Peptides against a protein of PDB entry 6B4J. Designs and how they scored, part 56

Target 1, 315 residues: chain A of PDB entry 6B4J
Amino acid sequence: DITMQWYQQLQDASMQCVLTFEGLTNSKDSQAKKIKMDLQKAATIPVSQISTIAGSKLKEIFDKIHSLLSGKPVQSGGRSVSVTLNPQGLDFVQYKLAEKFVKQGEEEVASHHEAAFPIAVVASGIWELHPRVGDLILAHLHKKCPYSVPFYPTFKEGMALEDYQRMLGYQVKDSKVEQQDNFLKRMSGMIRLYAAIIQLRWPYGNRQEIHPHGLNHGWRWLAQILNMEPLSDVTATLLFDFLEVCGNALMKQYQVQFWKMLILIKEDYFPRIEAITSSGQMGSFIRLKQFLEKCLQHKDIPVPKGFLTSSFWRS

## One batch from the design tools (peptide; made by RFdiffusion4, then SolubleMPNN)

Design b1_p14_3_s2 (from b1_p14_3, 8 letters changed)
Fold by OpenDDE base, seed 5:
Structure b1_p14_3_s2 (fold): chain B 315 residues (1-315), chain A 14 residues (1-14)
Amino acid sequence: as target 1 above (315 residues)
Amino acid sequence: DIMEELRKQAEKLA
């Protein structure tokens, strides 16, 4: 399966990256530890500061991240920090930055759906300038949320239950698996972030270039999902999340083809979801149903709440 | 089959 090959390739690249900076991460030298911590903070703190408040602040954050990745010194924690402080500094920062973007999906976006857009536009812009960061974003995303690929991990003979649960994206701590609602919330956040990334371009970059991971990947994702058996509660939840965030963009891009796909979802795929939906899972089912019916009735998909407007960039 | 066509398209875009 070409999709699984792509998945594995990204995971391998991520693993190789970790091996590359192992010297930095495993160093017992006090100075090396300090450098590591400074680099980690410099990479991750700006991402955590992303908000919907002002476009000017978002630009400052973007510029700081880009400067760091470009080998320029940046101020972090009251100190000047540069990836040049260690030969493995750039690889480490790229990895940690990508990891942090995905973490904001599973935490911040999970709790505040509107946060997807400012995070995504920064991620997209950084990806355009630093393709390796984009690949690492995908690697982290796919590992935490296999449904973003999409594929459904299978239980293999001899596998520990906890390992299988982790492969499915569940957090398992002290032999306790996370609650289903928390799991779905995290998965939703990551899918929403992904759906935002594939449609957004950093407005201050070279917009004449092709999006490094654009809406064609959204079309691919939908096509792949529709060719898979639905999972109880998961498919209805994530399909809604995806369409709510990028459905408008897909509609504008693919027009008649998009509507044909949406009809296919409603008429052919949705009954398959219904067939596996229990009475306790009707919430996600009904939400998807209402969304599809409304969109088909109005022949329109609304612009998602939190979508960045021109007024945002002027603030 | 439209589903098969979508599958093929998905593979090409992966």
Scores: peptide ipSAE 0.031, ipTM 0.740, DockQ to the pose 0.593
Fold by OpenDDE base, seed 1:
Structure b1_p14_3_s2 (fold): chain B 315 residues (1-315), chain A 14 residues (1-14)
Amino acid sequence: as target 1 above (315 residues)
Amino acid sequence: DIMEELRKQAEKLA
């Protein structure tokens, strides 16, 4: 399976990255620990500051992240911080930055769907300039949300149930599995972030270049989902999330082909989702149904709420 | 068959 090979390559690269900066992370030296903490803060705090408030502020955040990744000193916590402070500093920062973007998906976007767009446009812009960060974003995203690949992790003989639950994307703490609603909320946030990334370009970059991970990957995702058996609650939830965020962009890009796919979802895939939907899961199913029916009726996919307009960038 | 076409496209884009 080509998709699984690609996924495994991403995970291997991510693991190799961790091994590369292990000297920094495992150091008992006081100075190394200080550098690690400073670099971690410098990488993650700017991402946490991303908001829907003003384009000018977003540009400042982008410039700070880019400067850090470019080996320039940046101010963080009242200190001058640079990846050059340690030979493993760049790898560490790239990893932590990518991790933080995905974390904002599972936390901030999960709770505030509109936050997907400012986070995604920064992530996309950074990815364009720093491809390794993009690969690490995918590695983190796909590990936490295998449905973003998409694939369904399988239980292997001898595997602990808890480990299998984690592979499925559930958090397991103190031998207690995460509640389904919280699980789906986090998965939704990550899918929404991904759907935003694949359609957005940083407006101050070279827009003539090809998107590093563009809408073609969104089309692939949909194609793969439709060729998979649906999962109860999960498929209806994430398919809705994906289409709500990037359906308009896909419609513009693929036009007639997009509508053929949407009809296929409604006519052929819906009955399969319905067949596995319990009475307690009808909410997600109904939401998807209503969305598809509305879109097909109006022959339009609305621009998602929170989409960044020209007025945002002038603010 | 649109499903087959989608499958084929998915494989190409993988």
Scores: peptide ipSAE 0.029, ipTM 0.722, DockQ to the pose 0.690
Fold by OpenDDE base, seed 4:
Structure b1_p14_3_s2 (fold): chain B 315 residues (1-315), chain A 14 residues (1-14)
Amino acid sequence: as target 1 above (315 residues)
Amino acid sequence: DIMEELRKQAEKLA
């Protein structure tokens, strides 16, 4: 189908990108190794410095990343670093930057949900100026979290269990599969980051332009999820995460259509989730239930905690 | 087992 074709296209593009900078990554030359490390640090350190503290700091980080991607020299680790130092430098930096954004969803957002917004607004702004970074973000996100597409990977005949577990998004190390709570935590972080990206625009860009991957993709995501059979614990968890982060934005954008969708979720889809929910999974189920009931009762979706306001940008 | 459940559900979606 078209969704799987899109998924595969992004994965292929990501794979081709890796092949493109293979010379840089596989080089045994000491200078090439140094350049690689400098570029990797220049691409990833600014992303790790993103915080909820001040809008001015976010602008500084954004400008640094944009400068790097634009072929300008930036200071990193006390050295001047540029993607022009190697023919594969730009491709490598774009790939590593995109990977780092997704990793921040997987780690930072997973542990601190409010961190989704400052990370997402930088990612969105960079995506607007550098579409290839956006495609690579999606590729990394989709591979680590197939539920962000969404699709459910299938077990194929002859497939090793560990490979199937990895396809589902589980980490498998030393033949030990990740605990379910940690798995869901990571998936939640990535979904929350995605939900933030699709609704946020960098305030210092040309906001008259169409969002490169906007709320229409959020609507698509919901529609696709609702057309799929729910997965135990996963669907309740991620549906809540998604709606908590971008539900308010979807409400404002789609208005009556959004409320019809929410009613459909509560009346038609939620019972299907309930039917597959075990007693040990009631936490996610109850959380989603309470959220839906509260929103329908109040006819409002709350602005998510950590949402960036005008006061943030003045700091 | 959650993995077995996911496998069964995934197979239904295939």
Scores: peptide ipSAE 0.009, ipTM 0.511, DockQ to the pose 0.035
Fold by OpenDDE base, seed 3:
Structure b1_p14_3_s2 (fold): chain B 315 residues (1-315), chain A 14 residues (1-14)
Amino acid sequence: as target 1 above (315 residues)
Amino acid sequence: DIMEELRKQAEKLA
């Protein structure tokens, strides 16, 4: 299974990255601890600032992140911070930055769907300049949301139920599993962020280069989902999230093929979703139904709310 | 047609 091989390769790379900077993270030295905290803040704070800013401020954030990854000193918390302060500094920052992008999907985008676009355009631009950050984004995303691969984790003999629940993407705290609505909300945020990343390019970069992880991966994702048995509530939720965010872009890219796929979803795959949908899960089902019907009726997929326009970049 | 195409793509990914 090449999909599972790809998943495992990314996870292995992520694990190797963690091992590489273990010296920094496990150090008992006071100076090393200070450096670690400064680097962590320098990597993560700019990403958290993306949610509420104008185009000009977004550019400043991008430039700051890029400068940090390029080994240049940046100001963070009133201090000058550089990845050169420790031999493992770059690996650590790349890992924490990637983790933070995915976390913004999980938290900020989950609560405010329109936040996907400014976060995604920065992530895409950074990925273009720093491919390792992109691989780590995928690794973090896949681990937190296996449905982004997509695959469905299986229960293995001898596995604890809580561990299986975590593999499925649930948070388990104090032997209490996360509520389904919160789980789906977080998964939705991550899928929406992913759907935004694959279609957006940083406008101040070299657009002549191929997108490092473009819409072809969106087409792949849909193809894989449609060839899998639907999961109760999950499939309807995430399929809607994905199509709402990148459906317009896919329509423009694949044209007739996209519409054939959309018809296939409605006529063939949707009944399979219906068959596994309980009365308590009708919300996601109805939302997907209405979306598909509206798009097919109007022969158009709307540009998603929050999509970045030229006016945004002039602000 | 499209189902076959999607199936083939899925097989390439499997």
Scores: peptide ipSAE 0.032, ipTM 0.743, DockQ to the pose 0.397; fails the geometry check

Design b1_p14_3_s3 (from b1_p14_3, 5 letters changed)
Fold by OpenDDE base, seed 5:
Parts: C-alpha cells; structure tokens; sequence
Structure b1_p14_3_s3 (fold): chain B 315 residues (1-315), chain A 14 residues (1-14)
C-alpha cells in the first residue's frame, strides 16, 4: 500500500528528527535549557499570534518565522534568539513549528473554523521555503488525525485498548477516553486546516513554482476516502468539513471531473454512509446531505467563510 | 470500476 508507505516514511522521518535534537531537549546544562526554551518560544509564539484581523500583521508573523528558520536572529521574549545558538537548534525549531501548526488546527480551527485560512496560508508559505517543515507538518497531522492520510487504524492482538484509542486519534488521560464530540471537533479542525493548506499560496512568494502540497493531494484524499468503507459519524463529519473548505477550489481546478466525483459521492457513497448512521448521528449525516444537494442543485460550491480576500491583504 | 480507477489514481498521487 503506497499510502501506508508514505505515512510510515513521514513518521520515521519525524522520529529521526526527535532523535537528532535529543541532546538539546535532554540537556541538564542551564545554558542549553535556556536556549531550548527560547527557541521553543520563538518557534511557537508567532504561530499563536496568527489572526484574521490584518494582512500586515500576518506578514510580520511570516517574516519572523522565515527569519528564524533562515538562521537570522529574531526578537523573542525581549531577547535575541537564533537557531545558531545550538547545533541542533534548526531541527528542533522545525519540529516544534510544525507541531504548533497542527496544534492550531486541533485547537483554534476546531473552535473557530474561519481561523483555518490565515494559519494555512502562513503554513503553506513556510512549507514552500522550508520543505522539511512541510514534511513534519504532515507527520504531526497524520499521527494526530489518521483520517487525514487517510487510513483507519486497526486493533491488533495484544494491544491495550488505550493505545488503540490513541491510534484512532482520541486523547486518553487517567484512563478516561475523550468524549466523541470533542474528538470529532479536533479532527474537524485538523481536516479543515489541511483542506485550507492545499489550496492556498503565500501571496508574497514566487507563485510561478508548483505548490509543494497542492490540490492534487486533495483529489487524492477524496479518491482514497471514497474507496474506503465509511466510518460511523466520522466519515460524514470529515467529508463535509473537507468539501466545505476546499470544494470551491476543487470545483475551479477540476471542473467537470469534480462534478462527476460529487455525483458519485451523492449517488453511490452517501447511501453507504446512511446505512451505518444511527439515529443519534443524524446531525452530521443531514448536514452532509444538505450540502451535497444544495451544491448539485445550484451547480456551485460557495467560497468558504473566512476565505482571505484582497481587502485582508491591504489591511 | 470507477472506484478502482479512483483508488489507482489516489495511489499514484501519493
């Protein structure tokens, strides 16, 4: 399975990255600890400052992240911070930055769907300039949300139930598994972020180059999902999330092919979702149904709420 | 089948 090989390759690269900077993270030296904390803050705080308010502020954040990754000193917490302060500094920062982008999908986008777009455009722009950050974003995303690959983890003989639940993307703390609604909310946020990344380009970059992880991966994702058995509540939820965020972009890119796909979803795949949907899960099911019917009726998919306009970039 | 074609396409794009 090529998809699983790709998944495993990214996970292996991520694990190797962690091993590479373990000297920095495990050091008991006071100076090394200070450097680690400074680098961690420098990598993550700018991402947390991303907002839908002004394009100029978003550019400042992007420039700061790019400067840090380029080995230039940046101001963080009132101090000058550089990845050159430690031989493992760049690897550490790339890993933590990628982790933070995915975390913003998991938390911020989960709660505020419109936040997907400003986060995604920064992530896409950084990915274009720093491919390793992009690979690490995928690795973190895939680990937290296997449905973004997509694949469905299976229970193996001898596996602890908690470990299986974690593989499925659930948080398990003190032997208590996360509630289904919270789980789906986090998964939705990550899928929405991913759907935004694959369609957005940083407007101040070289747009003549191919998107490092563009809409072709969105098409791949849909094709793979449609060739898998639907999961109760999960498939209806995430398919809606994905189509709401990137359906308009896919429509523009693939045109007639996209509409053939959408008809296939409605006529062939949707009944399979219905067959596994319980009465308690009708919300996600109905939402997907109404979305598909509306899009097919109007022969249009609306631009998603929160999509960045020209006016945003002028602010 | 259409689904098989889509699966193949998905694998090629991975």
Amino acid sequence: as target 1 above (315 residues)
Amino acid sequence: SIMEELKKAAEELS
Scores: peptide ipSAE 0.031, ipTM 0.712, DockQ to the pose 0.616
Fold by OpenDDE base, seed 4:
Structure b1_p14_3_s3 (fold): chain B 315 residues (1-315), chain A 14 residues (1-14)
Amino acid sequence: as target 1 above (315 residues)
Amino acid sequence: SIMEELKKAAEELS
């Protein structure tokens, strides 16, 4: 399966990346530890600042991240920090940066859906300039949310239940599995972030270049989902999340083809979701139903709340 | 069918 091969390749690349900076992460040397912490902060703190700032400040954050990845010194915690401080510094920073973007999906976007857009536009812009960061974003995203690939992990003979639960994207701590609502909330955040990334371009980059992971991947994702059996509660939730965030962009890009696909979802796929939906899961189902019906009736998908406007970039 | 077309498209873009 080509999709699974792609998944595995990204996971392998991520694993190799971890191995490349193992010397930095496992060092007992006090100076190496200090460098590691400084690099980690320099990579992650700017990302955490994205959700609360205006367009001008967002540009400053982007420039800082790009500078760091470009080997230039940046100020972090009152100190000058550079990836050149250690031979493994760049690999480490790229990995931690990518990890942080995905973490903002599962935490910040999960709680505040509108935060997807400013985070995504920075991620997209960085991805354009630093493809390895993009690959690592996908690797982290796919590992935490296999539904972003999409695929459904299968239980293998001899596998521990906890390991299977983790493969499905659940957090398991002290032999306690995450509650379903929290799980879905995190998955929603990551899918929404992904849906935002594939449609957004950094406005100060070279717009003539092709998006490194654009709307064609959104179309791919939908196509793949529709060719899979629906999963209880998960499919209804994430399909809604995806369409709410990038449906308008897909509509504009694919036009008649998009509407044919949406009709297919409503007429052929939606009944399959209904068939596996229990009474306790009706919330997600009804939300998707109402969304599809409204969109088909009006022949329009609204621009998502929090979508970045020209006024944002002038602030 | 549109489903088959979508499947093919998904495979090509994967």
Scores: peptide ipSAE 0.039, ipTM 0.766, DockQ to the pose 0.667
Fold by OpenDDE base, seed 1:
Parts: structure tokens; C-alpha cells; sequence
Structure b1_p14_3_s3 (fold): chain B 315 residues (1-315), chain A 14 residues (1-14)
């Protein structure tokens, strides 16, 4: 399976990255620890500052992240910080930055869906300039949300239940698995972030270049989902999330082909979802149903709430 | 079928 090979390659690259900066992370030296913390803050704080408030502030954040990744000193916590402070600094920062983008998906976007767009446009722009960060974003995303690949992890003989739950994307703390609602909320946030990334380009970049991970991957994702058996509650939830965020962009890009797919979803795939949906899961099912029916009736998919407009970039 | 076409497209993009 080509998709699974791709998944594994990204995971391997991520693991190799961790091994590369192990010296920095495992150091007991006080100076090395300080450098690690400074680099971690420099990588993650700007991402946490991303908001829907003003395009000018978003540009400042982007420039700061790009400067850091380019080996330039940046101000963080009142200190001058550079990846050159340690030979493993760049690898560490790239990894932590990518991790933070995905974390913003599972936390910030999960709670505030509109936050997907400003986070995604920065991520996309950074990915364009720093492809390794993009690969690491995918690796982190895929590990936390296998449905973003997509695939459904399978239980293997001899596997601990907790390990299987973690593979499915559940958080397990103190032998307690997270509640289904919280799980789906986090998965939704990550899928929404991904759906935003694949459609957005940083407006101040070289737009002549091809998107490093564009809408073709969205089309692939949908096609792959439709070729899989639906998973109870998960498929209905994430399919809705994905279509709500990037459906308009996919419609514009693929036009007639997109509508054929949407009809297929409604006529062939939706009954399969219904067949596995319990009475307690009807909320997600109904939401998807209403969305599909509305889109097909109006022959339009609305621009998602929070989509960045020209007015945002002028602020 | 449309499903086969989508599957093929997915494979080509993977």
C-alpha cells in the first residue's frame, strides 16, 4: 500500500530527527538545558501567538519563525536565540515547531474552528520555505490522527489495549482513556487544520511555485476515505469537518468531478455510515446529512467561517 | 464506476 509506505517513511524521518537531536534533549549540562529551553520557546511561542486579530501581526509571527529557521537570531523571552547555539539546534527547532503546529490543531482549532485558517496559512508558508518542517508536520499529524492519512489502525496479537487506544489517537493517562467526545474534538481540530493547510498559500511568498502539499492531497484523502469502510461516529464527524473547511476549495478546483463525488457520498457512502450509526451517535450523522443535502440542493459549498480575506491582510 | 475512478485517482496521487 503506497499510502502506508508514505506514512511509514514520514514516521521514520521523524524518528531519525529525534535521534539526531538526542544529545541536546538528553544533556545534563546546565547550559545545554538552557539552550534547549530557549530554542523550544523560540519555536513554539510564536505559533501560540497566532490569532485572527490582524494580518500584520500574523506577518510578524511568520517572519520571526522564518528567521529562526534561517539561522538568524531572534528575540525570545528577552534573550537572543539562534539555532546556531547548538549543532542540533535546527533539527530540534524544526521538530518542535512542527509538533506545535499540530498541537494547535488538537487544542486551539478543536476549541475554536476559525483558528484553523491563520495557523494553517503560517504553516503552509513555512512549509514552502522549509520542506522538512512540512514533513514533520505530517509525521506528527499522522501519528496523533491516523485518520488524516487516512487509515484505521488495527489491533495486533499481543498488543496492549492501551497501546492500541493510543494508536487510534486516544490519550491514555493513568490507565484511563479519554472520553469519546474529547477524542473526536481533538481529531476534528487536527483534520480541520489539515484541510486548511492544503488550500492556503502564504500571500507574501512566491506564488509561482506549486503548493508543497496542496488540494490534490485533499482529493486523495477523500478518495481514500470513500474506499474505506466507515468507522462509527469517526467517519461522519471527520468527513463533515473536512468538507466544511475545504469543500469550497475542492469544488472550485475539481468542479464537476467534485459534485460527482459528493453525489456518490450521499447516495452510496452515506447509507453505509447510517448502517453503523447508533442512536447515540445520530448527532454527527445528522450534521453530515444536513450539510450534504444543503450543498447538493444549493449546488454550492459555502466559504468556511474564518476564511482569511483581503481585509484581514490589510489590518 | 465512479468509485473505481476515485480509487485510481487516489493511487495516482499517493
Amino acid sequence: as target 1 above (315 residues)
Amino acid sequence: SIMEELKKAAEELS
Scores: peptide ipSAE 0.034, ipTM 0.746, DockQ to the pose 0.729
Fold by OpenDDE base, seed 2:
Structure b1_p14_3_s3 (fold): chain B 315 residues (1-315), chain A 14 residues (1-14)
Amino acid sequence: as target 1 above (315 residues)
Amino acid sequence: SIMEELKKAAEELS
C-alpha cells in the first residue's frame, strides 16, 4: 500500500530526527538543558502567538520563525537564542516547531475553527522555505490523527487496548480513555488545519513556485476516504470538516471533477455513512447531509469562515 | 468503477 509506505516513511524520518537530537534532550549538563529550553521556547512561543487580529503581527511571527530556522539569532524570553548554540539545535527546533503547529490544530483550531487559517498560512509558508518542517508536520499530524493520512489503525495480536486506543488517536490518561466528543473535537481541529494548509500560500513568498503540499493532496485525501469503509461518527465529522474548509478551493481547482466527486459522495457514499450511524450520532450525520444538500442545490461551496482576506493582510 | 478510478488517482498523487 503506497499510502502506508508514505506514512511509514514519514514516521521513520520523524523517529530519526528524535534520535538525532537525543543528545540535546537527554543531556544532564546544565548548559545543555538551558539551551534546550531556550530553543523549545523560541520554536513554540511564536506559534502560540498566531492570531486572527492583524496581518502585520502574523508577518512578524513568520519572520521570527524563519529567522530562527535560518540560523539567525532571535529574541526569546529576553535572551538571544540561535540554533547554532548546539549542533543538534536545528533538528530539535524543526521537530518542536512542527509538533507545535499540529498541537495548535489539536487545541486552538479544535476550539476555534477560524484559527485554522492564520496558523495554516504560517505553516505553509514555513514549509515552502523549510521542507523538513513540512515533513515533520505531516509526521506529527499522521501520528495524532491517522484519519489525516487516511488509514484506520488495526488491533494487532498482543497489543494492549490502551495502545490501540492511542493509535486511533484517543488520549488515555490513568487508564481512562478520552470521551468521544473530545476526541472528535481534536480530530476535527487537526483535519481543519490540514485542509487549510493545503490551500494556502504565504503571500510574501514566491507564489510562482508550486505549493509543497497543495490541493492535489486534498484530492488524494478525499479519494482515499471514499475508497474506505466509513467509520461511525468519525467519517461524517471529518468529511464535513474537510469539505467546509477546503471544498471551495477544491471546487475552484477541479471544477467539473469536483462536482462529480461531490455527487458520488451524496449518492453512493452518504448512504453508507447513514447505514452505520446510530441515533446518538445523528448530529454529525445531519450536519454533513445539510452541507452536501446545500452545496449541490446552490452549485457552490461557500468560502469558509475565517478565510484570510486582503484586508487582513493590510492590517 | 468510479471508486476504483478515484483510488487509482489517489495512488498516483501519493
Scores: peptide ipSAE 0.040, ipTM 0.760, DockQ to the pose 0.697

Design b1_p14_3_s4 (from b1_p14_3, 7 letters changed)
Fold by OpenDDE base, seed 2:
Structure b1_p14_3_s4 (fold): chain B 315 residues (1-315), chain A 14 residues (1-14)
Amino acid sequence: as target 1 above (315 residues)
Amino acid sequence: DILEELKEEALKLS
C-alpha cells in the first residue's frame, strides 16, 4: 500500500533524525546540556507564543523560527542561541520544532479550535522554507494520530493491550487508558491543525510556488476515509472536524467534484456510520448529520470560525 | 471506483 509506505518512510526519517542527534541528547557534558536546553527552548517557546491576537506578532514569531533554522543567532532566555553551537543542533531543533507544532494541535487546538489557524499558517510557512520540518511534522502527527494518515492500527498476536491502545493514539498511564472523550478531543485538535495546514499559505512568502503539502492531500484523506470501514465515534468526529476546517477550501478548489463527494458521504457513507453508532455516541453523529444537511441545503460550506482575514494581517 | 481514481490522482500530485 502506497499510503503505508509513505507512513513508514516518514517514521523512518523521524527515527533517523533522533539517532543523528542522540549524541547531543545523551551527552553528560555540562556545556552540551546547556546548549541542548537552549536549543530546545529556542525551538519550542516561539510556537507556544502563537496567538490569534495580531498578525504582526505572528510575523515576529515566524521570523524568529526561520532565523533559528537558517543558522542565525536568536535571542532566547536572555541568551544568544544558534544551531551552529553543536553539529547536531539543526537536526535537534527541526525535530523539536515539528514535535511542538503537533503538540499544539494535541493541546491548544484541542481546547481552542480557533487556534488551529495561526499555528497552521506559521507551520505551513516554515514547511515551505524548511521541507524537513514539514516531513517531521507529518511523522509526529501520524504517530500520535494514525487517523491523519489515515489508517487503523491492527492488533497483532502477542501484542500487549496497552501497546495496541498506544498505537491507536490513546494515552496509557499507570495501566489506565485515557477516557474516550479526552482521546477524541486530542485527535480532533490534531486533525483540525492538519486541515488548516493544507489550505494555508504564509502571506509573506512566495505564494506562486506550489504548497508543499496542499489541498490535494485533503482530497486524498477524504477519499481514503470513505474507502475504510467507519470506526465508532471516531469517524463521525474526525470527519466533521476535517470538513468544518477545510471544507470551504476544498469546495472552492474542487467545486463539482467536491459536491459529488459530499453527496456520497451523506447518501452512502453516513448510513454506515449510523449503523455502528451507539446511543451514547449520538452527539458526534448528529453534529456531522446537521453539518452535511446544512451544507447540502445551502450549497455552501461556511468559512471556519477563526479563519485569518486581511484585518488580522494588518494588526 | 471514482474515489480510488481520485486518490491516485491526488497522490501523483503530492
Scores: peptide ipSAE 0.024, ipTM 0.683, DockQ to the pose 0.432
Fold by OpenDDE base, seed 5:
Structure b1_p14_3_s4 (fold): chain B 315 residues (1-315), chain A 14 residues (1-14)
Amino acid sequence: as target 1 above (315 residues)
Amino acid sequence: DILEELKEEALKLS
């Protein structure tokens, strides 16, 4: 399967990256440890500072991340930090930066859906300039949220239950699996972030270039989901999240073809979701149903809440 | 199957 081959390729690349900077991460030398910590902070703190407040602040954050990835010194924690301080510094920073973007999906976006857009536009812009960061974002995203690929991990004979739960994206700590609501919340955040990335371009970049991972991947994701059996509660939840965030963009891009897809979801796929939906899970199903019915009735999908406007970039 | 056709088209676009 081409999708699974792509998944595995990205996971292998991510694993090889980790092996490449193992010398930096495992060093007992005090100076190496200091460099590692400084690089980790320089890579991750700017991402955590992303907010919906002002476009000017977002530009400063972007410029700082780009400068770091370009081998330029940046100020972090009152010190000058550069990836050139260690031969493995660039690989380490790219990996940690990508990891942090995905983490903001599962934490910040999960709790505040509007946060998807400022995070995504920075991620998209960095991806355009640093393709390896984009590949690592996908690798981290796919590992934490297999539904972003999409595929549903299967239980294999001899597998520990906890390992299977982790493959499904659940957090398992001290033999306790996270609650379903928390799991879905994290998955929703990551899907929303992904849906935002594929539609956004950094406005200060070279707009003549093709998006490195654009709306065509959104179309692929939808097609793949519709060709899979729905998973109870998960499919209805994530399909809604995806369409709420990028449905307007897909509508504008694919026009009549997109509406045919929505009709197909309503007429052919909804009965399959309904058939596996328990009475306790009707909330996610009803939310998706109402969304699609409203969109089809009005022949429009609203611009998502939190979408970045021209006024944001002037602030 | 229309779903299969959409999948094939989507894969070509990706």
Scores: peptide ipSAE 0.096, ipTM 0.826, DockQ to the pose 0.705
Fold by OpenDDE base, seed 3:
Structure b1_p14_3_s4 (fold): chain B 315 residues (1-315), chain A 14 residues (1-14)
Amino acid sequence: as target 1 above (315 residues)
Amino acid sequence: DILEELKEEALKLS
């Protein structure tokens, strides 16, 4: 399975990255600890500052992140910080930056869906200039949300239930598993962020270059989902999230093929989703149904709320 | 088979 091989390769690369900066993370030296904290803040704070307020502010954030990744000193917490402060600084910053982007999907986008777009356009632009950050974004995303691959983790003999729940993407704290609504909310945020990344290009980059992880991966994701048995509540939820965010872009890109896919979902895949949907899960199913029916009726997928316009970039 | 077509396109574009 090429998809699972890709998943495993990214996870292995992420694990190897952690090992490469272990010296920095495990150091008992006071100065090394300070450097670690400064680098972590420099990598993550700019991402947390991403908002829909102004394009100029977004550009400043992008430039700061890019400067940091390029080995230039940046101001963070009133101090000059550079990845050159430690031999493992760059690997550490790339990892923490990628982790933070996914975390913003998990938290910020989960709560405010429109936040996907400014976060995604920065992530896409950084990915274009720093491919390793992109790979690490995927690794973090896939680990937290296996449905972004997509695949459904299976229970293995001898596995603890909590470990299986974590593999499925649930948070388990103090032997308490996350509630389904919170789980789906986090998964939705990450899928929405991913759907935004694959369609957005940083407007100040070389847009003639191929998107580092573009809409072809969105098409792949849909095809893989449709080739899998649906999972109760999860499939209906995430399929809606994905289509709401990137359906318009996919429609423009794939035209007739996109509409064939949409008809396939409505006519062939929907009955399979319905068959596994309990009465308590009808909300996600009905939401997807209404979305598909509206899109087919109007022969259009609306531009998602929060999509960045030219006026945003002039602000 | 629309599903097969989608699968083929997905593999081609991956």
Scores: peptide ipSAE 0.074, ipTM 0.811, DockQ to the pose 0.887
Fold by OpenDDE base, seed 1:
Order: structure tokens, then C-alpha cells, then sequence
Structure b1_p14_3_s4 (fold): chain B 315 residues (1-315), chain A 14 residues (1-14)
């Protein structure tokens, strides 16, 4: 399976990255610890500052992240910080930056869906300039949300239930599994972030270049989902999240093929989702149904709430 | 068949 090979390759690259900067992370030297903390803050704080308020502020954040990744000194916590302070600094920063982008999907986007767009456009722009960051974003995303690949982890003989739950994307703390609503909320945030990344380009970059992970991956994702058996509650939830965020872009890109796909979902895939949907899970199913029916009726997919307009970039 | 087309595209793009 080429998809699983791709998944595994990204996970392997991520693991190798961790091993590469292990010297920095495991160092007991006080200076190395200080550098590590400074680099971690420099990598993550700008991402946390991303907001929907002003395009100019977003550009400042982007420039700061790009400068850091380019080996230039940046101000962080009142100190000058550079990846050149340690030979493993760049790998560490790339890893932590990628991790933070995914975490913003998991937390910020999960709670505020409109936040997907400013986060995604920065992530896309950074990915364009720093492909390794993009690979690490995918690795983190895939690990936390296997449905973003997509694949469904399988229980293997001898596996602990908690490990299987974690593979499915659940948080397990103190032998307590995360509640389904919280799980779906986090998965939704990550899928929405992914759906935003694949359609957005940083407006101040070289737009003549091909998107490093564009809408073709969105089409692939849908194709894979539709070729898989639906999962209870999960499929209806994430399919809705994905289509709400990138359906308009997919419609514009694939036109007639997109509408054929929507009809396929309605006529062929919905009965399969319904067959596995319990009475307590009808909310997600109904939401997807209503969305698709509205889109098919109007022959249009609305631009998602929070989509960045020209006025945003002039602010 | 759109499903077949999607499968083919999935194989190419995956």
C-alpha cells in the first residue's frame, strides 16, 4: 500500500529527526539546556501569536519564523536566539515548529474553526521555503490523527488497549480514555487545519511554484476515505469538517468531477455511514447530510467562514 | 464510474 508506505516514511523521518537532536534534548549541560529552551520558545511562541486580526501581524510572524529557520538571529524572550547556537538546533527547531502547528490544529482550531486559515497560510508558506518542516508537519499530523492519512489503525494481538486507543488518536491519561466528544473535537481541528493548508498559498512568496502539498492531496484524501469502510461517528464528522473547509476550493479545481464525488457520497456512501450510525451519533450524520443536500441544491459550496480576504492582507 | 476514477487518482497521488 503506497499510502501506508508514505505514512511510514514520514514517521521514520520524524523519528530520525528526534534521534538527530537527541544530544541537545538529553544534554545535562546548563548552556545546552538554556539553548534548547530558547530555541523551543523561538520556534513555538510565534505560532501561538498567529491570529485573525491583521495581515501585517501575520507577515511579521511569518518573517520571524522564516528568519529563525534561515539561521538568522531572532529576538525571543528578550534574548537573541539562533539555530546556529547548537549543531542540532535547526533540526530541533524544525521539529518543534512542525509539532506546534499541529498542536494549534488540535487545540486552537478545535475550539475556533476560523483560526485554521491564518495558521494554515503561515504553515503553507513555511513549508514552501522549508520542505522538511512540511514533512514533519505531516508526520505529527498523521501520528495524532491517522484519519488525515487516511488509515484506520488495527488492533494487533498482544497490544495493550491503551496503546491501541492512542494509535486511534485518543488521549489516555491515568488509564482513562478521552471522551468521544473531546476526541472528535481535536480530530476536527487537525482535519480542518489540513484542509486549509492544502488550499492556501502564502501571498508574499513565489506563487509560480507548485504548492508543496496542494489540492491534489485533498482529492487523494477523499478518494481514500470513500474507498474505506466508514467508522462510526468519525467518518461523518471528519468528512464534514474537510468539505466545509476545502469543498469550495475542490469545487473550483475539479468542477464536474467534484460534483460527481458529492453525488457518490450522497447516493452510495451515506447508506454505509447510516448503517453504522447509532441513535446517539445521528448528530454528525445529520450535519453532513444537511451540508451535502444544501450544496447539491444550491449547486455551490460556500467559502468557509474565516477564509482570508484581500482586506485581511491590507490590514 | 466516478469511484473507479477516484481509485485510480488515489493510486497515482498516494
Amino acid sequence: as target 1 above (315 residues)
Amino acid sequence: DILEELKEEALKLS
Scores: peptide ipSAE 0.098, ipTM 0.823, DockQ to the pose 0.690

